# Peptides against a protein of PDB entry 2C5K, part 93

Target 1, 91 residues: chain A of PDB entry 2C5K
Amino acid sequence: EDPFQQVVKDTKEQLNRINNYITRHNTAGDDDQEEEIQDILKDVEETIVDLDRSIIVMKRDENEDVSGREAQVKNIKQQLDALKLRFDRRI

## One batch from the design tools (peptide; made by RFdiffusion4, then SolubleMPNN)

Design b2_p27_7_s2 (from b2_p27_7, 15 letters changed)
Fold by OpenDDE base, seed 2:
Structure b2_p27_7_s2 (fold): chain B 91 residues (1-91), chain A 27 residues (1-27)
Amino acid sequence: as target 1 above (91 residues)
Amino acid sequence: LREQLKKLREKVEELRKKTEELEEKLE
C-alpha cells in the first residue's frame, strides 16, 4: 500500500463526513460544535500541507513524476475550500 | 454528536501521523 494514497483517501473521507454533518446541520450550532469543526478543518489543511511537502521530497529526492499526486492534492484543496465556504456561510 | 466530531478529529490526527511517516520514509 502507498501511504500517500492512504492519506489522500482518508482525507477525502473525512471531508465528506464533515460535509454530510454540515448538510444535517445547515445552521450554526453551539459554539463548541463550531470550534470543533473548525479545528478538524484546520487539521485537514495541515494534512494537505504535509502532502505537498511529501510531493516536494518525491520530486527532489526520487526524481519522480508527481503530476498525478499533485492533481489529487489539488482536488482535496478544492474540496476543502468548498467545505470551508459552506461552513462559513451558515447562519 | 460531539462524540462523532471527536472521532473525526482523531482520524485526522492519524492522517497526519501517516503523512509524517511517509515523509520520513522518503527522506
Scores: peptide ipSAE 0.174, ipTM 0.694, DockQ to the pose 0.236
Fold by OpenDDE base, seed 5:
Structure b2_p27_7_s2 (fold): chain B 91 residues (1-91), chain A 27 residues (1-27)
Amino acid sequence: as target 1 above (91 residues)
Amino acid sequence: LREQLKKLREKVEELRKKTEELEEKLE
């Protein structure tokens, strides 16, 4: 399996799982839970940066058409931004 | 590139473990 697609799939899955958690918990949890969510969101953000870097390498070194991959990463960024908004708006 | 993606895959695997731990705490 394509490792890039595997990372994209798994990243989206984690965002969906956190989104489902926030849906069930519209108020802040305990400090440990909130910190864990923040850590996951930060790790997703860093994963997106790494995906972008891999796309740069694909364009430069592999001369690959990355338009589809760029769209996938853009979608993940939008999903992350929406999730951050939901997370921050909780009381 | 392959090594970068391998490392990234490992990072996402750790993320999966964190989300699983979070979900387990909710039970």
Scores: peptide ipSAE 0.256, ipTM 0.776, DockQ to the pose 0.047
Fold by OpenDDE base, seed 3:
Structure b2_p27_7_s2 (fold): chain B 91 residues (1-91), chain A 27 residues (1-27)
Amino acid sequence: as target 1 above (91 residues)
Amino acid sequence: LREQLKKLREKVEELRKKTEELEEKLE
């Protein structure tokens, strides 16, 4: 499996795990739990930026068709945005 | 490109460890 797909797969898995955690913990936890979730979401955000940058390199240096990869990153962005909303609205 | 993606994969692996630690608090 190519590294790009591995990163995409693992990123989506982490988002799903956090989504499940938030479902089980619909109220804000202690400061340590909230900070840990925030750190995870921030790391995912940075991962998405790096994936976008890798696509730019694929277009420029590798001359690859990246349409499928762009769609995958778009999907992860949407998943992250939805998760951020769920995280922020917790009581 | 390949090395960049390898470094990114390592970051996601560390992220997985953080999520596991968070999930352990359910017990």
Scores: peptide ipSAE 0.254, ipTM 0.773, DockQ to the pose 0.046
Fold by OpenDDE base, seed 1:
Structure b2_p27_7_s2 (fold): chain B 91 residues (1-91), chain A 27 residues (1-27)
Amino acid sequence: as target 1 above (91 residues)
Amino acid sequence: LREQLKKLREKVEELRKKTEELEEKLE
């Protein structure tokens, strides 16, 4: 499988797992758990930045049509933003 | 549960590493 698509797929999977956790734990847990979730979300954000960078390289150096990949990253960003909102709203 | 979250973080970190490797291959 294309490594870009693999990263996209796995990133979405991680976001889904956190979303499921938040669903089961609608109240804030222990400080360690909350910090760990924040760290994971930060790592996902960094992964998205790296995906964007790879797209820039594909456009510049490989002269590829990246419109589909840009749409995929946009979707992940939206998923991340929604998840951050859910996380922050927990009591 | 805490260990599950730690493993999740490790997976995301691995994703980042894979993305970096991808970028390096494209550059």
Scores: peptide ipSAE 0.176, ipTM 0.695, DockQ to the pose 0.238

Design b2_p27_7_s3 (from b2_p27_7, 13 letters changed)
Fold by OpenDDE base, seed 2:
Structure b2_p27_7_s3 (fold): chain B 91 residues (1-91), chain A 27 residues (1-27)
Amino acid sequence: as target 1 above (91 residues)
Amino acid sequence: LREQQKELREKVKELREETEKKEEELE
């Protein structure tokens, strides 16, 4: 499989897992898993940089079709932002 | 979560390496 699509899929799944955790833990905690989530969210931000770079490079080749990839990354960014907001708003 | 993230980072590494390879091919 194309590593771009695999990364997109796995990133979204990680964000979904975190979202599910927040649902089960709607109050902010101070345990190891809370820190783990914070670390993963930061790592996802770096993953997005790598996804964007991939698109930029592929767009330099006129024989490559990057249609939909920019939208996929945009969707991940939106999912991340929404999740960060939800995570930070917990009381 | 941690194990899944480790697996994801391996895929991200693969993505980065392919990106670098493609960039070099375009030069």
Scores: peptide ipSAE 0.706, ipTM 0.944, DockQ to the pose 0.923
Fold by OpenDDE base, seed 5:
Structure b2_p27_7_s3 (fold): chain B 91 residues (1-91), chain A 27 residues (1-27)
Amino acid sequence: as target 1 above (91 residues)
Amino acid sequence: LREQQKELREKVKELREETEKKEEELE
């Protein structure tokens, strides 16, 4: 499988897992999972950099259409932002 | 979560390597 699509898929799955965790834990706690979530959110930010870099390089190839990939990354960014908002607003 | 993230990091590494390879091919 294309590593780009695999990364997109797995990233969204991780964000979904975290979203489900927040649903079950709507208050901030001192759980090991809290730190783990913070670490994963940072990893996702770095992953987005790698995804964007991949798109930039592919855009230099006239034979490649990156429109779908750009939309996928945009969706991940939106999902990440929404998740951060939910995570940070927990009391 | 951690185990899944570990596997994801490996896929990100693969992505980076493919990106670098493609960039070199375009030069």
Scores: peptide ipSAE 0.706, ipTM 0.944, DockQ to the pose 0.919
Fold by OpenDDE base, seed 4:
Structure b2_p27_7_s3 (fold): chain B 91 residues (1-91), chain A 27 residues (1-27)
Amino acid sequence: as target 1 above (91 residues)
Amino acid sequence: LREQQKELREKVKELREETEKKEEELE
């Protein structure tokens, strides 16, 4: 896989891991794991910026196939937004 | 989570490097 596809895959996996953590921890805490999740969510936001930049640059070259990449990033953004909402709504 | 995120950051670095390389090629 190219770096773009690997990053997409790994990002989704991280979001899934966090989602599973929230399932096991429905009450908000103030421990190292809570801070770690908050840090990772911020890292994912930055990763999305890098993914978008990659698409923008590749679209400038007609020889590059960027088919489906924009949809992949959109899907990650939706997954992140849903996860952030779930994380923030914990009592 | 921390180890996986560390590995992911390395892949993001590779993505950034390839993006930068492509930008240079397009100039």
Scores: peptide ipSAE 0.707, ipTM 0.944, DockQ to the pose 0.885
Fold by OpenDDE base, seed 3:
Structure b2_p27_7_s3 (fold): chain B 91 residues (1-91), chain A 27 residues (1-27)
Amino acid sequence: as target 1 above (91 residues)
Amino acid sequence: LREQQKELREKVKELREETEKKEEELE
């Protein structure tokens, strides 16, 4: 599996794990897990930048089709935004 | 979560390296 697809897969998996955590911890806490999640969310934001850059570079090659990859990144961005909103709404 | 994120960061590094390699190929 190429690095792009691996990163996409693992990023989605991390976001799913965090989403599951929020389900089990619907109130904001002051523990190590809260900080860990905040750090991961920040890492995911940076990962998305790297994914987008990868796509931009691939678009410079006329023989490459990046439409599928763009859709994947779009999906991750939506998942991240929804998760951030859910995380921030916790009481 | 931390261990998985560590592995993910390594894969992101691989992605960056692949991107850089592709940029060089396009030059």
Scores: peptide ipSAE 0.705, ipTM 0.944, DockQ to the pose 0.893

Design b2_p27_7_s4 (from b2_p27_7, 14 letters changed)
Fold by OpenDDE base, seed 2:
Structure b2_p27_7_s4 (fold): chain B 91 residues (1-91), chain A 27 residues (1-27)
Amino acid sequence: as target 1 above (91 residues)
Amino acid sequence: LREQQKKLREKVKELREETKKLEEKLE
């Protein structure tokens, strides 16, 4: 498996895990995991940059199939935005 | 979460390196 697909998969899994955490912790707290989640969300933003860069480079190679990759990244961005909204809106 | 993120960061590093290698080949 190429690292792009692995990164996509693992990123989505992390976002899902955070989403599950928010579900269990619907109120904001001072838990150590709160800061960890904030750090992970920041890491995901940087991960998206790396994913986009890989797509840009791959699009220059006619032998590479980039079909669906842009949509995958778009989906991750949407997941991230939704998750950030949920996280920040907690009382 | 923390250990999983560490593993993810390693994969991201791998992705970045492969991207760099491909970019160099295209030059």
Scores: peptide ipSAE 0.684, ipTM 0.939, DockQ to the pose 0.867
Fold by OpenDDE base, seed 3:
Structure b2_p27_7_s4 (fold): chain B 91 residues (1-91), chain A 27 residues (1-27)
Amino acid sequence: as target 1 above (91 residues)
Amino acid sequence: LREQQKKLREKVKELREETKKLEEKLE
């Protein structure tokens, strides 16, 4: 498995874990876990930049097929946005 | 979460390196 697909997979997995956390912790708190989640969400934003950069470079290579990769990143962006909204809406 | 994120950060580094190598190939 190439690094791109691994990053996509692991990113989605992290977002799912955070989503599950929010389900169990529907009220905002002031603990280490809250800060950890905030840090991870920030890391994911930067990860998306790295994924997009990878796609941009791949598009310059005629031997590479980026089919599906842009859709994967789009899906992650949507997942992140939904999660951020859910996280911020907690009482 | 922390340990998984640590692993993810390592994979992101690998992705960056692969991207860099491809950029160098295209130069």
Scores: peptide ipSAE 0.684, ipTM 0.939, DockQ to the pose 0.846
Fold by OpenDDE base, seed 5:
Structure b2_p27_7_s4 (fold): chain B 91 residues (1-91), chain A 27 residues (1-27)
Amino acid sequence: as target 1 above (91 residues)
Amino acid sequence: LREQQKKLREKVKELREETKKLEEKLE
């Protein structure tokens, strides 16, 4: 499988898992799970850098259409931003 | 979550390596 698509899929899945956690835990905690979520959110930001780099390189290849990939990364960024907002606004 | 993220990081490494290979081919 294409590593790009696998990374996109697994990243979205992780964000969904965190979103579900926030739904069940709408108050900020001080446990290992809270720290784990913060670490994963940071990892996702770094993953987006790698995804964007991949797209930049593929844009140099005239045989590649990156429009779909750009939309996927945009969607992940939006999902991440929404998740950060939910996470930070918890009491 | 941690185990899943660990596996994801490995896939990110694969992505990075393929990106590097493609970049080298374009040069």
Scores: peptide ipSAE 0.684, ipTM 0.940, DockQ to the pose 0.929
Fold by OpenDDE base, seed 1:
Structure b2_p27_7_s4 (fold): chain B 91 residues (1-91), chain A 27 residues (1-27)
Amino acid sequence: as target 1 above (91 residues)
Amino acid sequence: LREQQKKLREKVKELREETKKLEEKLE
């Protein structure tokens, strides 16, 4: 598996883990896990930048099709946005 | 979560390096 697909897979997995945490913790806590999640969400934003950059460069290669990769990143962005909303709406 | 994120960051570094290598080939 190439680095791009591995990053996509691991990012989705990480977001799923956070989503599961939020499900179990619908009320905002004051533990280290809350800060850890906030840090990870920020890291995921940066990861998306790196994924997008990779796609931009690949689009310059006439032998590469990036349509599937663009859809994958779009899906991750949507998942991240939904997760941020769930996380921030906790009381 | 932290350990998984650490591993993810390493994979992101690999992605950046692959991207850089591709850029160099395209130049």
Scores: peptide ipSAE 0.684, ipTM 0.940, DockQ to the pose 0.927

Design b2_p27_8_s1 (from b2_p27_8, 16 letters changed)
Fold by OpenDDE base, seed 5:
Structure b2_p27_8_s1 (fold): chain B 91 residues (1-91), chain A 27 residues (1-27)
Amino acid sequence: as target 1 above (91 residues)
Amino acid sequence: SEEMKKQKKKLEESKKKLLEETEKREK
């Protein structure tokens, strides 16, 4: 089991669930689910920091290519930013 | 959402394992 890949998978699954929620709820609500989503988005931001830290540690080894992992984190960042924009623009 | 809660817990567990791996490499 690769912890990095598992975190990537679990993070993307969370973002996908939020994306689906926004699709069904285009109007901002005032319930526990809205707050939970906000908490999850903040946790994803922290998760990206954790993923980047793991990559920095791996880069210490010149024999270990991290370009693939960096691309995965970049993809998550882009997905998060797009999702945050959708979430915040709801009226 | 129960599904979101379960996924949140799953992510926390995987993050814990990632942290452990990262700390092992740092030392």
Scores: peptide ipSAE 0.611, ipTM 0.916, DockQ to the pose 0.895
Fold by OpenDDE base, seed 2:
Structure b2_p27_8_s1 (fold): chain B 91 residues (1-91), chain A 27 residues (1-27)
Amino acid sequence: as target 1 above (91 residues)
Amino acid sequence: SEEMKKQKKKLEESKKKLLEETEKREK
């Protein structure tokens, strides 16, 4: 599989798992899981940077189409932002 | 959680491949 698509898939799956966790844990805690989620969210931010870098490199090559990939990254960013909002609004 | 840890590892592995590909294309 295309490494880009694999990263997109794995990133969205990680965000989905965190989203599910928040659903089951709507009260903010102070345990290892809360810290792990924070670390994962930071890693996703770094992953988005890596995805964007790969797109920039592809865009330099006239033979590469990046339109779909840009939309995918935008979708991940939106998912991340929504997740951060849910995470931060927990009581 | 165990599933989050497994997924984190999976993502790191896929990220590694992406970075390798990106570096090859950059050159």
Scores: peptide ipSAE 0.615, ipTM 0.917, DockQ to the pose 0.899
Fold by OpenDDE base, seed 3:
Structure b2_p27_8_s1 (fold): chain B 91 residues (1-91), chain A 27 residues (1-27)
Amino acid sequence: as target 1 above (91 residues)
Amino acid sequence: SEEMKKQKKKLEESKKKLLEETEKREK
């Protein structure tokens, strides 16, 4: 598995773990775990930037077909946005 | 949690590899 696909996989797995946590903890708390989740979400945002940069380089310098990778990043962005919405809406 | 910490480390390791590959392609 290439680095891009590995990052995609690891990012989605991290988001899935947070999603599972939210399911088990539907009430917002002020503890170390909540802070850890916020830090992870921020890191995922930065990871998406890195994935997009990788795609830009492939398009510009190697002229490779990146449509599949763009779709994968789009999916991660959607997953992140949905997760952030769930996280922020907790009472 | 221990699971989230482990996954965070895994992601950071894969990100490092991606960045290295991206830099190689850029230059």
Scores: peptide ipSAE 0.612, ipTM 0.916, DockQ to the pose 0.879
Fold by OpenDDE base, seed 1:
Structure b2_p27_8_s1 (fold): chain B 91 residues (1-91), chain A 27 residues (1-27)
Amino acid sequence: as target 1 above (91 residues)
Amino acid sequence: SEEMKKQKKKLEESKKKLLEETEKREK
């Protein structure tokens, strides 16, 4: 599979797993999973940067239509933001 | 969780391939 698409898929899967965790743990706790989730969220933010960089390079050197990939990254950003909101609003 | 850790590792492997591709295209 295309590395870009694989990263998109794996990123969304990770966010989905975190979302499921939050559903089961709607109150903030002191378990180690809370810290792990924070680390994963930061990694996803970095992953988005990497995805954007790949798009920039493709746009510059490959002369390919990147609109589809840009839309995918936008969707991931939205998913991340929504997840961060759910995570942070827990009491 | 173990599943989260496995997924994290999978993502890191995918990211590696993406970065390699990006670097190739950057020249």
Scores: peptide ipSAE 0.613, ipTM 0.916, DockQ to the pose 0.892

Design b2_p27_8_s2 (from b2_p27_8, 12 letters changed)
Fold by OpenDDE base, seed 5:
Structure b2_p27_8_s2 (fold): chain B 91 residues (1-91), chain A 27 residues (1-27)
Amino acid sequence: as target 1 above (91 residues)
Amino acid sequence: SKELEEQRKRLKESVEKLREKTKELEE
């Protein structure tokens, strides 16, 4: 069981859940969870930092090709950025 | 290695925190 792949999968799942939540609450003042969403997005950023750290260690200590993992993290970052933009554009 | 094990631990703890907060959001 690869913990990196599990975290990638789980992180994307959490972002999808937030995206679905925003779909149901597309007005900024429609719910009392705005601060909670912001906190979760911040936690996703910290998770991405942890993913990047793990890649650095693998590249340094295991001398493995990490290009695939780097692409996965890049994809998560793009998903996060798109979600932040959607969240900020709520009316 | 010790460093890899520490990274594994941090990853699991980080995603667990995300899961818990997302769960609270949807309640």
Scores: peptide ipSAE 0.220, ipTM 0.752, DockQ to the pose 0.058
Fold by OpenDDE base, seed 1:
Structure b2_p27_8_s2 (fold): chain B 91 residues (1-91), chain A 27 residues (1-27)
Amino acid sequence: as target 1 above (91 residues)
Amino acid sequence: SKELEEQRKRLKESVEKLREKTKELEE
């Protein structure tokens, strides 16, 4: 598996795990993992930047059809945004 | 705690894999 697809897969997996954690801990300040979750979400944002960079390079230098990869990144962004909303709206 | 730490570890490793590939493409 190429690195791009591996990162996409891993990123979505981590977001799913955090989403499940929020389900089990749906009260802000109920545990001491708030900052760690925020750090991971920032890492995901950085991952998305790197994914976009790789797409730009492929489109420019290899002249490959990147529409599929762009759709994958868009899906990750949507998943991240949904997770942020759940995290921020916790009681 | 340990679960979240492992999650972050996996993500960072994934990012590194991608960064290496991106670097190769930009060279």
Scores: peptide ipSAE 0.153, ipTM 0.690, DockQ to the pose 0.697
Fold by OpenDDE base, seed 3:
Structure b2_p27_8_s2 (fold): chain B 91 residues (1-91), chain A 27 residues (1-27)
Amino acid sequence: as target 1 above (91 residues)
Amino acid sequence: SKELEEQRKRLKESVEKLREKTKELEE
């Protein structure tokens, strides 16, 4: 499988898992995993940076059409932002 | 290219780190 697609898929899967965890723990401070969630979200941000870098390299070195990949990264960013909002709104 | 391989490596490492952290979260 294409490594870019693998990372996209896995990143979305991790975001979904965090989202499900938040569903089970809707009260802020309900458990001791708040810092862990924040760390995971930060790692997702770093993964997105790596995805963007790979697109830049492909565009420059391979001269391929990266529109599809850019759209996928955009979708992940939107998913991340939505999750951050949900996490921050926990009561 | 060399740079593409480096990007591939970084992506793999970042995802592996994510997997481990989410696994710990769900335990």
Scores: peptide ipSAE 0.225, ipTM 0.755, DockQ to the pose 0.057
Fold by OpenDDE base, seed 2:
Structure b2_p27_8_s2 (fold): chain B 91 residues (1-91), chain A 27 residues (1-27)
Amino acid sequence: as target 1 above (91 residues)
Amino acid sequence: SKELEEQRKRLKESVEKLREKTKELEE
């Protein structure tokens, strides 16, 4: 198993779970999980840093193409940003 | 909630897996 792909998959899955949670709790202060969600989003940001680091390391090896992995990380970043905006816009 | 805690746990485990492999690649 490629641990990079596993992390990508897990990260996207968790972002989807949070997105679904926001759908069920679309009002800020609706429950006591606001801080927990924020913490998880921070964990995702840390995960993205680790993903980027892994790509940098992979680039050190000549003839290794990381474009696919870079695209995957970009997609995760976009998903995270969209989720953050949705989360912050809750009333 | 229990579900959110499980989500966090999964993410941390995923991060740990990646970090270990990153270290190996740096060696």
Scores: peptide ipSAE 0.153, ipTM 0.689, DockQ to the pose 0.721

Design b2_p27_8_s3 (from b2_p27_8, 14 letters changed)
Fold by OpenDDE base, seed 3:
Structure b2_p27_8_s3 (fold): chain B 91 residues (1-91), chain A 27 residues (1-27)
Amino acid sequence: as target 1 above (91 residues)
Amino acid sequence: SKEMEEQRKRLKESLEKLRKKTEELEK
C-alpha cells in the first residue's frame, strides 16, 4: 500500500478516536489521559509536516500531480484544528 | 529516489508512533 495514503487514513482515524474520547470525557482533568491526548496531537502535527515534505519531494523529484494529496493534507489540518478547539474548550 | 525512500521511512515512523499512543489512550 502507498505509505502516504496509509498515513492519511490512520491520522484521520486517530483524530476520530480522540474526538470520541473527548465526547466520553468532556471535563478537563476528569481523567489521567490529558497529557497523552496532547502528545498524540503533537504527533499528528509532526505527521502533517512529514506528509507535506513528501508532497514537496514528490512534486520536485517525480514531477507528479500532487493536487489530490494536497487536498487530503488540507482536510487533515482542518480536522486537527477543529479537534484542538474542542479539546481546549473542555470545562 | 533516495529522497523518496527517506520520506517513506519518515511516514512509517510517524504511523507507528500514532498507533502506539492511541492504544494507550483507549485502555
Scores: peptide ipSAE 0.286, ipTM 0.770, DockQ to the pose 0.074
Fold by OpenDDE base, seed 2:
Structure b2_p27_8_s3 (fold): chain B 91 residues (1-91), chain A 27 residues (1-27)
Amino acid sequence: as target 1 above (91 residues)
Amino acid sequence: SKEMEEQRKRLKESLEKLRKKTEELEK
């Protein structure tokens, strides 16, 4: 198993879980977990940084085409950004 | 509620697992 792909999958699943949570708690103050969600989103951001680092290492040390992995990370970033907007716009 | 705490815990654990796997990628 490719650990990079597993991390990508796990990251997307994490974001989907949060997205579903927001659906169930669509208003600010609807629950006491908002700060926790914010913390998780921050940790996901840090995970994305680590994913990027792994790509850099692969490109540098293996001199391989990393465009596919870069596209995957880009997709995750877009998913994260969309989720952050949804979360922040709750009233 | 208990259910809310369980859900929070699952999210956190999932993230921790992700971090461990990500660290392995940097080797």
Scores: peptide ipSAE 0.116, ipTM 0.652, DockQ to the pose 0.212
Fold by OpenDDE base, seed 1:
Structure b2_p27_8_s3 (fold): chain B 91 residues (1-91), chain A 27 residues (1-27)
Amino acid sequence: as target 1 above (91 residues)
Amino acid sequence: SKEMEEQRKRLKESLEKLRKKTEELEK
């Protein structure tokens, strides 16, 4: 499996794990892992930036069709945004 | 708790794997 697809897979897996954690800890302040989750979400954002950069280079230098990869990144961004909203709305 | 620590560890390990693979992507 190429690095791009592996990163996509790992990113989605991380987001799913956090989502499951929120399900088990749906009250803010219920645990002491909130800071760690925030850090991971930030790292996911940075990973997405790297994915986007990879796509840009692929379009420019390799003349490859990147529409599929762009769709994958878009999906991850939507998943991230939904998760952030859920995380922030915990009471 | 032990369960909380294990959960945290799993998340961090997964993130590290992500980071390593992202690094490979950047090469």
Scores: peptide ipSAE 0.107, ipTM 0.649, DockQ to the pose 0.171; fails the geometry check
Fold by OpenDDE base, seed 4:
Structure b2_p27_8_s3 (fold): chain B 91 residues (1-91), chain A 27 residues (1-27)
Amino acid sequence: as target 1 above (91 residues)
Amino acid sequence: SKEMEEQRKRLKESLEKLRKKTEELEK
């Protein structure tokens, strides 16, 4: 198993779970889990840093084509940004 | 390589951290 691909997949799943949670709690202050959501989003940001570091090492030490992995990380960043926007727009 | 193994470990740690917090959220 490729741990990079697993992390990518699971990171997207985590973001989807948060997105679904927001759907169920689309009003700010509807529950006491806002801090937890923010913590998860912060962990996702840290995970993205780890993914980028992994790509850097692959490019440097393994001399492998990382274009596909870079595109995957870009997609996760876009998903994260969209989720942050949705979270912040809750009324 | 040693560096690749360190990155692998870091990724796994990040993954577990995410999973734990998500589980807490959905309780």
Scores: peptide ipSAE 0.286, ipTM 0.770, DockQ to the pose 0.058

